Peptides against a protein of PDB entry 5CWW. Designs and how they scored, part 92

Target 1, 194 residues: chain A of PDB entry 5CWW
Amino acid sequence: VPKLQGPFDFDLNPEDEQDDEVELKDIYVIGEKPRVADLMRGEEEELEMMKEDQHNGLSLNIICLLSTSGQVKICLDIDGVEAQWLPPRSKNKRLFAPPPEPPSLLTFQTFDTLKPAEVTPDGWPMFSEDATSPYSFYVTHPAGITYISLTPWVFRLESELQSDSEAGTEFRIDLLAKGQGSERDRIFTQTRTQ

## One batch from the design tools (peptide; made by RFdiffusion4, then SolubleMPNN)

Design b2_p22_6_s4
Fold by OpenDDE base, seed 5:
Structure b2_p22_6_s4 (fold): chain B 194 residues (1-194), chain A 22 residues (1-22)
Amino acid sequence: as target 1 above (194 residues)
Amino acid sequence: SERTKKLAKKLAELVKKRKAER
């Protein structure tokens, strides 16, 4: 039986956000780039296509959360949440292993896709994928559509994760934490027909 | 901000952890 995973703890949530105030409407998951070792079990042809795409992925899962207000929260799966199966009920005295610590998500960035005047109590913002990029997506709402791209910081973070050198890593990580660099463009705004 | 400093620290720890696992 698959184990139901969650709840997740959010590390570094904005101080002003009471967890109880943010009603989530949608979740968008960007899976981590497959490890080359896991791909080596597939056909050689899939390996060549993935080598070209291999330079552009993050070796972490990204969890995007969307609130009723159109707030997007970008979280990183730092623990590496894998599909878990319930261990078979072996009769042996389960020593009370301390409950495994709940998996933590690192809140990387939070931003709004709606203006305050566009927020409605019955709003239904939703994620939609960009077929051209795994690290780009849209937030759709009755008020408008916002394009989001994570590519600028995903590349930088992956470069640090893959680097064998520690030289300048702290400085580049500090810049990444300050800038985040997600692209956000309103591509459509609904004109209120009077 | 204090949050930014904490984020940078957590990311640095993550990078260090991932490098040690290789």
Scores: peptide ipSAE 0.601, ipTM 0.946, DockQ to the pose 0.795
Fold by OpenDDE base, seed 4:
Structure b2_p22_6_s4 (fold): chain B 194 residues (1-194), chain A 22 residues (1-22)
Amino acid sequence: as target 1 above (194 residues)
Amino acid sequence: SERTKKLAKKLAELVKKRKAER
């Protein structure tokens, strides 16, 4: 049986944001690129397809959270949370190891997809995938649709994660942190029919 | 911001960790 994972601790949440104040409506998970070890277990055809994807993917899971207000929170799984299965009911008294520290998510970016005037108490924003890119998605709300792309910084971050050189890494990471580089474009706005 | 500096530090630590694991 799959084990539900969580709760997650959020690291570097916005200073003014209490976790209890944000009502989450949707979650969008972008899985990490397949590991080379997992590729080597696939069929040769699957391995070739996955090699192409590996060059363009992040070696971290990304967890996107969407609030009722249309706030998007982009989180990085820095702990490498893997799918956990409920251990078979083995009678072995797992010694009460202290509960493992809850996995932490690094809050990379937080931004709004709605204007304050577009936020409604009954609003139900939802994520939708972009079939053309695993690192792009839409936020759909009755007020409009926002396109989001993580591609610009995902590529840069992965380049640093995979680089053999430390030269300039700190500088490039500082630029990533400052710029964050997610694209956000309102592709549709619902005209209030008066 | 101070948050940005902390984020940069954590990302740099992550990169360093991942490089050391290879």
Scores: peptide ipSAE 0.601, ipTM 0.946, DockQ to the pose 0.767
Fold by OpenDDE base, seed 1:
Structure b2_p22_6_s4 (fold): chain B 194 residues (1-194), chain A 22 residues (1-22)
Amino acid sequence: as target 1 above (194 residues)
Amino acid sequence: SERTKKLAKKLAELVKKRKAER
């Protein structure tokens, strides 16, 4: 049985967001790229195909959250939350270990996909995948469709995570934090027929 | 912003942590 995970603590959540004010409607998870050590257990043919794909992925899980208002929150799994299964009920009264500290998600970026005038009480924004890129997706709403790409900063962050040198890392991370660099493009807008 | 500085710090700490695990 899958273990229900949560609640999550959101590190660096916007100061004005009370947890009770953001009604979440959808979640989109971008899993971390497979670790080379995990690939070594696979068939040799899968290893060659994954070597090319490994250069384009992030070694962190990304959690995207979507609110009723069309707000997207991009969070990084800094703790490496793995899918946990309920341990088999061994009859041993293991002392209730104190509940583990809730896993923390680092709020990387928050942005809107809808204009204030497009927000409706009955509007139900949803995520959908982009078949062409694991780090791109769409937000669909009755008012329109927004394309989102995380590729610009994902590549930069992974480069820092994989670098052997600390030289210039702080500077590049500062630039990454300032720019964030997610692409956001409204590809479709529903014209209200007057 | 102050938030941006904190974000940069957290990301730098993450990078450092991941490098130390190698």
Scores: peptide ipSAE 0.599, ipTM 0.946, DockQ to the pose 0.796
Fold by OpenDDE base, seed 3:
Structure b2_p22_6_s4 (fold): chain B 194 residues (1-194), chain A 22 residues (1-22)
Amino acid sequence: as target 1 above (194 residues)
Amino acid sequence: SERTKKLAKKLAELVKKRKAER
């Protein structure tokens, strides 16, 4: 049985957001690009299919959180949280080691997909995938559909993670942190038929 | 912002860590 992961600590969460104030409705996970070394342990045939899809992936998991208000939070898994399984029911009272420090997610970016006037009590925003890009997705709401793309900064961050040189890395990372560079476009707005 | 500086620092530490593991 999969172990439920969490709670997660949100590193660099917006200071104005009390975690208790944001009702989450949906989660969208973009899995990390598998390491070539870990792939080499699999069957060779699975390796070839994964190589073609892997050209532009991030070597970190991305966790997107969606609130009832249509707020999107983009988080990076910096600790490399692996899927945990419930230990088999061994009866042995292993001393509860102090719960390991909860895994931390780095809050990279937070933004709204809805205008305040579009937020409704019965509104249920949801994520949906973009079949054309693993780093693009949609937020659907009764008021409209918003396209989101992480591609611009994902590519740059991965380039730094894979670089052998430290030259200019600090400068480029500073630009990433300042710009963040996620694309956000409202592709559909529901016209209220009066 | 102060948050942006902290974010940049955390990302730089991550990059450094990943390079040292290689």
Scores: peptide ipSAE 0.598, ipTM 0.945, DockQ to the pose 0.801

Design b2_p22_8_s1 (from b2_p22_8 with K5Q E8K V14A L15K K16R)
Fold by OpenDDE base, seed 3:
Structure b2_p22_8_s1 (fold): chain B 194 residues (1-194), chain A 22 residues (1-22)
Amino acid sequence: as target 1 above (194 residues)
Amino acid sequence: SRTEQLAKKLAELAKRRKEERE
């Protein structure tokens, strides 16, 4: 049985967010793409399958969190949280190992998809995938639909993670961290028929 | 700043990935 992973600690969470105030409604995970170096060590058959996916995705898992208010939080799994399985119920290991440190996610970006006036107590925002891009998705709410794309920064970040040169990497990462640059576009707004 | 810390953590990751390939 898969072990439920979490709660996650959010590294670099915005200070103004009281952890207790954000009610999460949905989670959207973009799985990591294998590293080119790891692929080169793998069997030739796995290499051919990955060459066809021309767009080298990020070699990090991306965890998107959606609150009741329509706030999206983009988190990066830097530590590589592996799927954990429940240990077989061996009866006798009473050794309560200290609870492992909760896994941490790096908070990359936080933004809203709803205007304050659109937030309702009964609102149920949801993620949905974009069939055309693995790094794009939609947030659907009764008030409207918002398109989100991570493509503006994902490729740039991956290029730095795959670079064999340290020259300029720190500078480019600094620009990336300051700019972040996720695309956000409201593609549909529900007109309240009076 | 938060952004400075974010940049630092990402830069450390990039460095680690490079060292793993050498």
Scores: peptide ipSAE 0.618, ipTM 0.950, DockQ to the pose 0.791
Fold by OpenDDE base, seed 5:
Structure b2_p22_8_s1 (fold): chain B 194 residues (1-194), chain A 22 residues (1-22)
Amino acid sequence: as target 1 above (194 residues)
Amino acid sequence: SRTEQLAKKLAELAKRRKEERE
């Protein structure tokens, strides 16, 4: 039986965000691209097709969270949360191993898609996919539609994760962490018909 | 700072990934 995973702990949440204050409305998951090393264990034919695509993804799961206020939180699964199965009910009173620590997600970035005046108590922001890119998506709300793209940083991060050289990696990661660089564009705004 | 901690965690990940390939 699959074990229900969660709740997740969020590492490096913004200091000003009280977790208790953020009501989540939607979740958007971008699955990790297989690592080259993992691909090498597969059939050689799949390897050739994937070599061209290998430059086009992140070897981490990305979990995007959307609040009622239109706040987007981009989280990275650093530990690689795998599907867990319930242990078989063996009758042996094995010493209750302390429950495994809840999985943690690394909060990479947070940003708003709505202006404060657009936030409504009954708002229902939702994620929707971009058919043209797995690392781009939309946030839809009655007040408007926002396009989001993670491409400005996702490929750079993957390059650092795949690099065989440590030279300059820390510096480039520092720049990445400071800049983050997700694209955000309001493509539609609902005009209130007065 | 939060950004410094983020960078540190990502750098540690990069290092770990490198070590896994060696």
Scores: peptide ipSAE 0.619, ipTM 0.950, DockQ to the pose 0.791
Fold by OpenDDE base, seed 2:
Structure b2_p22_8_s1 (fold): chain B 194 residues (1-194), chain A 22 residues (1-22)
Amino acid sequence: as target 1 above (194 residues)
Amino acid sequence: SRTEQLAKKLAELAKRRKEERE
C-alpha cells in the first residue's frame, strides 16, 4: 500500500503567502527523466534511445500546484522524494523512530492564471496535460484557459545539472533564477454574455 | 533575497550532481 506522502514543506515559499490561505484544487506532476549516469549502466540500445531523449528532460520531479484562485506554484523535488510504501505491519515497528523529515519541495516560481475579477468562490481550476510536450500544460477555469510551458528554463536547468564544468554555472543559474521564464498565455477567455 | 537563495540551492544541486558523476 503506498504511503500517503505529505504535507510537503515548501522551501523558499514567498513570504507573503500564508500557508493557511492557499487552498489547493489540483496537482500536476512531471516525473523526472532518468539520469545519464543511471543510463550508462543499462544496455547500449537503451543508451541510444535515451541519448536522443537526454536532451529532452529534467532529472528532477516537478510538482505544480493549483489554488482555488488560479495561482500556480512550480516546485522542484531536489531531494528526490521516493515513493514510500507502508512498511509491512511488522509487530516490531520501532515506535520511536524519529518521524521522517517531511518531504520538502523547492518553490521555483509562483504566478497567477486568473485576474482578480475572474476569481470566484466556486471556481474550480484544473490542470490538463499538453500532448505535444511533457513540460507544457493547461490550466482550465470557467473564466478561461491558460497555456503554460516550462520549456524555457527546464532545458537550461538540466544543462547546468549535467555540466562537467563549474565555470559559469553559478552565473547561469543566477540568471535562470531571476528570469523564471515559464511561458504563460491565455488562449481562451470566456466572454460574459451580459 | 528569495531569488538569491533559490540560485544558491540550485547551484548546490548542480555541484552535488557533478560530484556524483566523478
Scores: peptide ipSAE 0.620, ipTM 0.950, DockQ to the pose 0.792
Fold by OpenDDE base, seed 1:
Structure b2_p22_8_s1 (fold): chain B 194 residues (1-194), chain A 22 residues (1-22)
Amino acid sequence: as target 1 above (194 residues)
Amino acid sequence: SRTEQLAKKLAELAKRRKEERE
């Protein structure tokens, strides 16, 4: 039985966000691509196919959170939270193990997909995938549909994570953190029938 | 700033990943 993981602690959450104020409605997870080192255990044919794909993915899980207000939070799993299985019912549950530290996610970016006037109490925004890109998705709300793409920064971040040189890495990461650069485009707006 | 801390954490990750490959 998969262990339900949580609650997650959000590292670098915006200071103005009280945890109690954000009602989450949906979660969208972009799984990490295998690291080059993990590829060495596969068959040669799978290795070649994965090498071509390695240039096109992040070696981190991305967790996207969506609130009732249409706020999107992009989080990175830096610690590599693996799927934990419930330990087998071994009788010797060490009852006194300190509760494991809650897994932490790094809040990379937070942004809104709705205008304040579009937010409704009964609004139920939802994520949906983009079949054309693993790092793009849609937020659908009765007021409209927003396209989101993480591609502007994902590949740059991965390049830094895979770099064998430390030269300039800190500088480029600083620029990445400042720019963030997720694409956000409202592709549809519901016309209020007067 | 939050951005500076974010950059720092990502830089630390990059460093750790490099060390894991050596």
Scores: peptide ipSAE 0.620, ipTM 0.950, DockQ to the pose 0.798

Design b2_p22_8_s2 (from b2_p22_8, 7 letters changed)
Fold by OpenDDE base, seed 4:
Structure b2_p22_8_s2 (fold): chain B 194 residues (1-194), chain A 22 residues (1-22)
Amino acid sequence: as target 1 above (194 residues)
Amino acid sequence: SRTQKLAEKLAKLARKEKEKRK
């Protein structure tokens, strides 16, 4: 049986956001790229395909959170939360392990997909995938549809994570942190039928 | 600033990942 994971601690939440104030409506998870170790267990063909796909995904899971207000929070799983299974109900080993510190998610970016006037109490924003890119998705709301792409920074971040060189890493990461260049485009706006 | 802290955390992560490969 899969173990339910959470709650997660959010690191670097916006100062103005009390965790309790954001009512989450949906979650979208972008899994980390397969680890080379997992690939080595796969068929040689999969390894070759991954080498050729220069667009290796991020080595981190990305957790996208969507609030009732249409706020999107992009979080990085810095702790590498893996799928956990409930240990078989073997009786005895209550490993009184201290409750593991709750996994932390690093809040990378927060942004709104709705204008204040578009926010409704009964609004149900939802995520939907982009079939063309694992790092792009849509936020749908009765007021409109917003396209979001994480590609502008994901590959750059991955390059830093995979780089053997320390030269310029700090500078490039600083730029990433400052720029947070997720693409956000309203692709559809519902016309209020008067 | 929040962005500076973010950068620091990401930099730390990058260092950690590099160390794992050594």
Scores: peptide ipSAE 0.580, ipTM 0.941, DockQ to the pose 0.774
Fold by OpenDDE base, seed 3:
Structure b2_p22_8_s2 (fold): chain B 194 residues (1-194), chain A 22 residues (1-22)
Amino acid sequence: as target 1 above (194 residues)
Amino acid sequence: SRTQKLAEKLAKLARKEKEKRK
């Protein structure tokens, strides 16, 4: 049986966000690219084919959180949280070691998908995948549909994580942190027939 | 600033990943 993970601590959460004020409605997870070196233990030829496919992803899990107000929070799993399973019910009362410190997610970016006037108490925003891109998705709400793409920064971040040189890394990361650059486009707006 | 702290954390992560490959 899979173990429920969480709660997570949010590193660099906006100071003005009281955790109690943000009701989460949905979560969207973009898994890290597979580590070919770990998967291909023994087959050199398949390693070359997978290297080309590995250039197209981030080596970190991305956790997207969606609030009732249509706020999206993009978080990076910097601790490398793995799927946990419930230990088999062994009868021996293993002294519960103090729960390890909760894993932290790094809050990369926060933005809204709804206008204040579009937020309704009965509104239920949801994530949906984009079948054409692993780093793009939609936020659907009765008021409209918003397309989101993380591609503008994901590949740049990955290039820094995979770089063998430190030359210019700090400068490029500073630019990435300042710009962030996720695409956000309202592709559909529902006209309330008055 | 928040952005400066974010940059520092990402830079630290990049350094750690580089060290793992050496």
Scores: peptide ipSAE 0.578, ipTM 0.941, DockQ to the pose 0.751
Fold by OpenDDE base, seed 5:
Structure b2_p22_8_s2 (fold): chain B 194 residues (1-194), chain A 22 residues (1-22)
Amino acid sequence: as target 1 above (194 residues)
Amino acid sequence: SRTQKLAEKLAKLARKEKEKRK
Protein backbone atom coordinates (compact mmCIF):
# COMPACT_ATOMS: atom_id res chain seq x y z
CA VAL B 1 0.00 0.00 0.00
CA PRO B 2 1.46 3.38 -0.91
CA LYS B 3 2.15 5.50 2.13
CA LEU B 4 0.19 8.70 2.16
CA GLN B 5 2.75 11.45 2.28
CA GLY B 6 2.10 14.72 4.05
CA PRO B 7 1.25 17.00 5.60
CA PHE B 8 4.35 18.90 4.63
CA ASP B 9 5.94 21.36 6.97
CA PHE B 10 6.77 24.66 5.32
CA ASP B 11 10.09 26.04 6.38
CA LEU B 12 10.71 29.79 6.10
CA ASN B 13 7.18 30.85 5.34
CA PRO B 14 6.84 34.60 5.22
CA GLU B 15 6.40 35.88 8.78
CA ASP B 16 3.22 37.69 7.81
CA GLU B 17 1.56 34.58 6.42
CA GLN B 18 -0.54 32.76 8.91
CA ASP B 19 -0.65 29.27 7.41
CA ASP B 20 -4.37 29.17 8.16
CA GLU B 21 -5.07 32.24 6.02
CA VAL B 22 -3.83 30.87 2.70
CA GLU B 23 -6.38 28.74 0.89
CA LEU B 24 -4.55 26.62 -1.66
CA LYS B 25 -6.29 25.94 -4.97
CA ASP B 26 -3.67 24.17 -7.03
CA ILE B 27 -0.28 22.50 -6.90
CA TYR B 28 2.36 22.18 -9.61
CA VAL B 29 5.32 19.84 -9.19
CA ILE B 30 8.50 20.09 -11.20
CA GLY B 31 10.33 16.84 -10.73
CA GLU B 32 14.04 16.73 -10.17
CA LYS B 33 16.25 16.13 -13.15
CA PRO B 34 16.54 12.40 -13.50
CA ARG B 35 20.00 11.18 -12.77
CA VAL B 36 20.81 9.73 -16.16
CA ALA B 37 23.01 7.19 -14.43
CA ASP B 38 20.05 5.93 -12.44
CA LEU B 39 17.72 5.72 -15.45
CA MET B 40 20.21 4.22 -17.89
CA ARG B 41 21.69 1.47 -15.75
CA GLY B 42 21.58 -0.84 -18.80
CA GLU B 43 22.09 1.32 -21.89
CA GLU B 44 25.53 2.97 -21.93
CA GLU B 45 25.15 4.19 -25.53
CA GLU B 46 22.01 6.17 -24.79
CA LEU B 47 23.77 7.70 -21.80
CA GLU B 48 26.22 9.55 -24.02
CA MET B 49 23.45 10.90 -26.24
CA MET B 50 21.49 12.07 -23.21
CA LYS B 51 24.56 13.81 -21.76
CA GLU B 52 24.65 16.12 -24.74
CA ASP B 53 20.92 16.77 -24.57
CA GLN B 54 20.93 16.98 -20.80
CA HIS B 55 18.97 20.10 -20.35
CA ASN B 56 20.36 21.47 -17.15
CA GLY B 57 17.73 20.96 -14.49
CA LEU B 58 17.58 21.19 -10.75
CA SER B 59 18.46 18.11 -8.73
CA LEU B 60 15.61 18.97 -6.35
CA ASN B 61 11.88 18.69 -6.74
CA ILE B 62 10.13 22.04 -6.93
CA ILE B 63 6.64 22.31 -5.50
CA CYS B 64 4.60 25.31 -6.56
CA LEU B 65 1.52 26.19 -4.56
CA LEU B 66 -1.25 28.48 -5.77
CA SER B 67 -3.72 30.21 -3.49
CA THR B 68 -7.20 31.54 -4.20
CA SER B 69 -5.74 35.03 -4.16
CA GLY B 70 -3.31 34.13 -6.94
CA GLN B 71 -0.32 33.90 -4.65
CA VAL B 72 2.35 31.53 -5.88
CA LYS B 73 4.65 29.88 -3.40
CA ILE B 74 7.77 28.22 -4.78
CA CYS B 75 9.01 25.48 -2.47
CA LEU B 76 12.06 23.25 -2.69
CA ASP B 77 12.01 19.64 -1.60
CA ILE B 78 15.22 19.62 0.40
CA ASP B 79 14.55 16.25 2.03
CA GLY B 80 14.13 14.37 -1.24
CA VAL B 81 10.62 13.03 -0.81
CA GLU B 82 10.55 9.59 -2.36
CA ALA B 83 7.61 7.31 -2.88
CA GLN B 84 7.28 5.30 0.31
CA TRP B 85 5.52 2.01 0.76
CA LEU B 86 4.13 0.93 4.07
CA PRO B 87 6.43 -1.72 5.47
CA PRO B 88 4.75 -5.10 5.73
CA ARG B 89 3.20 -5.41 9.19
CA SER B 90 5.87 -7.51 10.79
CA LYS B 91 4.31 -9.13 13.89
CA ASN B 92 7.05 -7.98 16.19
CA LYS B 93 5.76 -5.23 18.46
CA ARG B 94 8.91 -3.29 17.87
CA LEU B 95 8.64 -0.08 19.83
CA PHE B 96 6.98 2.37 17.49
CA ALA B 97 9.94 4.36 16.36
CA PRO B 98 8.85 7.94 16.74
CA PRO B 99 7.05 8.84 13.55
CA PRO B 100 9.63 10.22 11.17
CA GLU B 101 9.60 13.99 11.18
CA PRO B 102 7.26 15.20 8.48
CA PRO B 103 9.10 16.15 5.33
CA SER B 104 9.84 19.83 5.15
CA LEU B 105 9.55 22.07 2.13
CA LEU B 106 11.78 25.10 1.94
CA THR B 107 9.83 28.17 0.89
CA PHE B 108 12.10 29.77 -1.65
CA GLN B 109 9.88 32.51 -3.04
CA THR B 110 6.37 33.90 -2.74
CA PHE B 111 4.76 36.33 -5.17
CA ASP B 112 1.37 37.41 -6.48
CA THR B 113 -0.01 36.88 -9.97
CA LEU B 114 -3.18 38.92 -9.42
CA LYS B 115 -3.74 42.50 -8.43
CA PRO B 116 -5.84 42.98 -5.30
CA ALA B 117 -8.75 44.21 -7.43
CA GLU B 118 -8.64 41.03 -9.52
CA VAL B 119 -9.01 38.70 -6.55
CA THR B 120 -12.48 37.19 -6.31
CA PRO B 121 -13.88 34.80 -3.71
CA ASP B 122 -14.96 32.40 -6.43
CA GLY B 123 -11.77 32.70 -8.44
CA TRP B 124 -10.18 29.46 -9.58
CA PRO B 125 -6.56 30.08 -10.41
CA MET B 126 -4.86 27.08 -11.98
CA PHE B 127 -1.41 26.02 -13.06
CA SER B 128 -0.71 24.90 -16.59
CA GLU B 129 2.52 23.62 -18.05
CA ASP B 130 4.69 25.26 -20.65
CA ALA B 131 5.44 22.67 -23.29
CA THR B 132 8.69 24.46 -24.17
CA SER B 133 10.31 24.32 -20.73
CA PRO B 134 9.93 22.18 -17.63
CA TYR B 135 10.80 25.17 -15.46
CA SER B 136 8.20 27.49 -16.92
CA PHE B 137 4.46 27.47 -16.40
CA TYR B 138 1.32 29.57 -16.51
CA VAL B 139 -1.13 30.68 -13.90
CA THR B 140 -4.58 31.02 -15.39
CA HIS B 141 -7.35 33.00 -13.75
CA PRO B 142 -10.55 34.56 -15.11
CA ALA B 143 -8.83 37.94 -14.78
CA GLY B 144 -5.80 36.94 -16.81
CA ILE B 145 -2.91 34.62 -17.58
CA THR B 146 0.55 35.00 -16.08
CA TYR B 147 3.69 33.38 -17.43
CA ILE B 148 6.22 32.27 -14.84
CA SER B 149 9.76 31.05 -15.40
CA LEU B 150 12.09 29.69 -12.75
CA THR B 151 15.02 29.46 -15.16
CA PRO B 152 16.79 32.61 -13.93
CA TRP B 153 17.68 30.97 -10.61
CA VAL B 154 17.25 27.21 -11.15
CA PHE B 155 20.46 26.81 -13.12
CA ARG B 156 22.36 29.01 -10.70
CA LEU B 157 21.19 26.98 -7.74
CA GLU B 158 22.03 23.73 -9.51
CA SER B 159 25.50 25.05 -10.28
CA GLU B 160 26.06 25.59 -6.56
CA LEU B 161 24.67 22.16 -5.70
CA GLN B 162 26.93 20.49 -8.25
CA SER B 163 30.03 22.56 -7.59
CA ASP B 164 33.02 20.86 -6.01
CA SER B 165 34.39 24.21 -4.92
CA GLU B 166 33.28 26.04 -1.82
CA ALA B 167 34.93 29.23 -3.02
CA GLY B 168 32.35 31.94 -3.45
CA THR B 169 29.41 29.57 -2.89
CA GLU B 170 28.13 31.43 0.14
CA PHE B 171 28.31 34.74 -1.70
CA ARG B 172 26.50 33.43 -4.77
CA ILE B 173 23.85 31.74 -2.65
CA ASP B 174 23.34 34.96 -0.74
CA LEU B 175 22.79 36.78 -4.04
CA LEU B 176 20.42 34.06 -5.17
CA ALA B 177 18.42 34.28 -1.95
CA LYS B 178 18.19 38.07 -2.24
CA GLY B 179 17.36 38.25 -5.93
CA GLN B 180 15.54 34.94 -6.50
CA GLY B 181 14.72 36.24 -9.99
CA SER B 182 11.70 34.23 -11.13
CA GLU B 183 10.33 35.75 -14.29
CA ARG B 184 6.71 36.86 -14.09
CA ASP B 185 4.86 38.28 -17.07
CA ARG B 186 1.14 38.92 -17.47
CA ILE B 187 0.53 37.75 -21.03
CA PHE B 188 -3.24 38.22 -21.04
CA THR B 189 -5.66 40.39 -19.12
CA GLN B 190 -9.39 39.94 -19.44
CA THR B 191 -11.08 43.20 -20.27
CA ARG B 192 -14.26 43.54 -18.27
CA THR B 193 -16.88 44.52 -20.75
CA GLN B 194 -18.79 46.93 -18.64
CA SER A 1 16.19 38.03 8.32
CA ARG A 2 14.23 35.51 6.25
CA THR A 3 16.68 36.03 3.39
CA GLN A 4 19.64 35.25 5.61
CA LYS A 5 17.95 32.11 6.87
CA LEU A 6 17.16 31.07 3.32
CA ALA A 7 20.76 31.60 2.30
CA GLU A 8 21.95 29.55 5.26
CA LYS A 9 19.63 26.68 4.42
CA LEU A 10 20.63 26.70 0.77
CA ALA A 11 24.29 26.80 1.75
CA LYS A 12 23.74 23.86 4.06
CA LEU A 13 22.03 21.99 1.25
CA ALA A 14 24.91 22.71 -1.11
CA ARG A 15 27.39 21.42 1.47
CA LYS A 16 25.34 18.29 1.99
CA GLU A 17 25.22 17.59 -1.74
CA LYS A 18 28.97 18.09 -2.02
CA GLU A 19 29.58 15.68 0.83
CA LYS A 20 27.49 13.02 -0.94
CA ARG A 21 29.79 13.19 -3.96
CA LYS A 22 32.85 12.83 -1.93
Scores: peptide ipSAE 0.580, ipTM 0.942, DockQ to the pose 0.773
Fold by OpenDDE base, seed 1:
Structure b2_p22_8_s2 (fold): chain B 194 residues (1-194), chain A 22 residues (1-22)
Amino acid sequence: as target 1 above (194 residues)
Amino acid sequence: SRTQKLAEKLAKLARKEKEKRK
């Protein structure tokens, strides 16, 4: 049985957000790029396909959260939260290890997909995948559809995570943090029939 | 600032990942 994971601690959550104020409606997870070492255990045919589709993904899981108001939070899994399975009921009263510290997600970016006037109590924004890119997705709401792409920063961040040199890393990361650079484009807007 | 803290956290992460590869 999969272990229910949580609660998650959100590191660098916006200071003005009270936990009770943001009603989350949907979650979208972008899994980390498989490690080369994990690829070596796969069938040889899968190895060849993965060599060509070297879409340079991020080595971290990305957790996207969507609120009723159309707010998107982009979070990074910095602790490497793996799916935990409930340990088999070994009868040995293992001393309850202190509850593990809740895994922390790093809040990278927060932005809105709806204008204040478009937010409705019955509005239900949802994530949907982009079949053309693992780091792009859509937010669908009755008021409109927003395309989101994380590609502008994901590859830059991965480059820093995979670099062997420390030279300039701090500077480039500072630029990354300042720019953040997610693309956000409204591709459809529902016209209110007057 | 939040941005500075974010940069610091990301930098720490980058260092950690580099250390795992040495």
Scores: peptide ipSAE 0.580, ipTM 0.941, DockQ to the pose 0.780

Design b2_p22_8_s4 (from b2_p22_8, 7 letters changed)
Fold by OpenDDE base, seed 3:
Structure b2_p22_8_s4 (fold): chain B 194 residues (1-194), chain A 22 residues (1-22)
Amino acid sequence: as target 1 above (194 residues)
Amino acid sequence: SRVELLAKKLAELVEREKEKRE
């Protein structure tokens, strides 16, 4: 049985967001691209499937959080959270190991997909994947559908992570911090037939 | 500022990942 991961500590959460006020409705995880070294240790069949997905991905996991109000929070997994499985229910040794420090997520970007007037108590926004791109997805709500793409900044961040040169890194990171550059487009709006 | 802190955290992340490869 997969172990539920969390709670997460959010680094650089907007000061105005009281953690208690944001009701999360959905989570969308974009897994890191496999490292070639880790692939070489895997079964040959897994290598072939991953070669086809040789899309220039990020070497970090991205965790997207969706609130009831349609707010999307894009977080980077900076600690490298690995999938954990529940230990088999063997015997009573309550190893009271101090709870490991909760994994930290770096809040990269936060934005809304719904207008205030579109937010309803019965509204349930959900993530859905884009079959054409691993770093694009949709937020669906009864009021409409919003397309989101992380591709513009993912490529730039990965370039820095893979760079052997420190020249210009500070400047390019500053640009990433100032302008994250996620694409957001409302592709469908449901007109309430009055 | 938040932007400065984000830049700092990203820089630290980049450095950490580079050190792991070295």
Scores: peptide ipSAE 0.580, ipTM 0.942, DockQ to the pose 0.724
Fold by OpenDDE base, seed 5:
Structure b2_p22_8_s4 (fold): chain B 194 residues (1-194), chain A 22 residues (1-22)
Amino acid sequence: as target 1 above (194 residues)
Amino acid sequence: SRVELLAKKLAELVEREKEKRE
């Protein structure tokens, strides 16, 4: 039986956000770039296509969380959450191993997709994929549609993860933390016909 | 600051992932 994973512990949550105050409406997961070793188990044809695209992904899972208020939280899976199966109930009263610590997510970025005046109690913001890029998506709300792209920082972070050189890493990470660089564009706004 | 903490956590993440590949 697959083990339900969660709840997640959020590292570096904004100080002003009490975890209890944010009602989540949707989750969007961007899986890590498949490792070459995992691809070798598939058909050779898929391997050739992925070699060309191999340079464009992040080797970490990204978890995007969407609140009722239209707040998007971009989190990095720092623990590498893998599918866990419940261990077979072996009868041996093994000492209650402390429950494994919940996996931690690193909150990379938080931003709003709605203006305060657009937030409604009955709002139902939702994620939708962008068929053209795995690192781009839309947030749809009755008030409007927002395009989001993580591409600007994903490449930079992956470059650091894959770099064998420590030279300049601290500086580039500092820039990444300061700028973050997710693109956000409101592509549609619903006009209230009075 | 939050930014400094984020930078620290990212640095730790990068180091950890590099160690996994070695």
Scores: peptide ipSAE 0.583, ipTM 0.942, DockQ to the pose 0.704
Fold by OpenDDE base, seed 4:
Structure b2_p22_8_s4 (fold): chain B 194 residues (1-194), chain A 22 residues (1-22)
Amino acid sequence: as target 1 above (194 residues)
Amino acid sequence: SRVELLAKKLAELVEREKEKRE
């Protein structure tokens, strides 16, 4: 049985947002690119093909959180949360191990997909995938649909993660932090039929 | 600033991941 993971600690959450104040409605997880070492031979060929595809995925999991208000929070899994299975109910190992510290998520970016006037108490925003890119997705709300792409900064971050040279890393990271670079585009707005 | 802190955290992340490969 897969173990439910969480709760997560949010690192660098916006100062104005208390974790308890944001009512989450949906989550969207973008898994890390498979590690070559973990791939069986058949998967290595797929990975080589994926490597040739310019869309080298991020070596980190990305967790996107969506609030009732249409706020999207993009978080990086900095602890490398792997799928955990519940240990077999073998009776005795009360591993009184202190509850493992909850994994931390680094809040990379937070933004709204809805205008204040579009937010409704009964609104239910949801994530949906983009079949064309693992790092792009949609937020669907009765008021409209917003396209989001993480591709620009994901590529840059991965480049830093994979770089052998430290030259310019600090500068590029600073640019990432400043620009964040997620694309956001309202592709559909529901016209209120008055 | 938040940006500076984010940059720091990202830098730490990058360093950590590099160390794992090494």
Scores: peptide ipSAE 0.583, ipTM 0.942, DockQ to the pose 0.713
Fold by OpenDDE base, seed 1:
Structure b2_p22_8_s4 (fold): chain B 194 residues (1-194), chain A 22 residues (1-22)
Amino acid sequence: as target 1 above (194 residues)
Amino acid sequence: SRVELLAKKLAELVEREKEKRE
């Protein structure tokens, strides 16, 4: 049985957001690019497919959170939260292990996909995948559909993670922090039938 | 600022991930 992971501790959560104020409705997880070492354990057929799809993915998991109001939070998994399976019921539940510290997520970016006037109590936004890109997705709401792409900054961040040189890293990271660069495009807006 | 703190956290993240590969 997969262990439900959480609660997450959100690092750099906007100061104005009390945890109780944001009602989360959906979660979208973008898994980290498998390491070459992990690829060697996979079936030969999967290795060939991954060689051709040079999708330079991020070596970190990305957790996207969606609120009822259409707010999207883009978080980075900094602790490397692996899918934890429930330990087999070994009888020696040392009940006295301190509760594991909740995994921390780094809040990279927060933005809205809906205008305040579009937010309705019965209209919950939902994530949907983009089949053409692992780092792009849609937020669907009755009021409209928003396309989101993380590709611009994901590439830059991965470049830093894979860089062997410390030269210029600080500068480039500062640029990432200042210009997060997620693409957001409203591709459909529902016209209010008068 | 939040941006400065984010930059710091990203830098720490990058360093940590590099150390894991060494």
Scores: peptide ipSAE 0.581, ipTM 0.942, DockQ to the pose 0.708

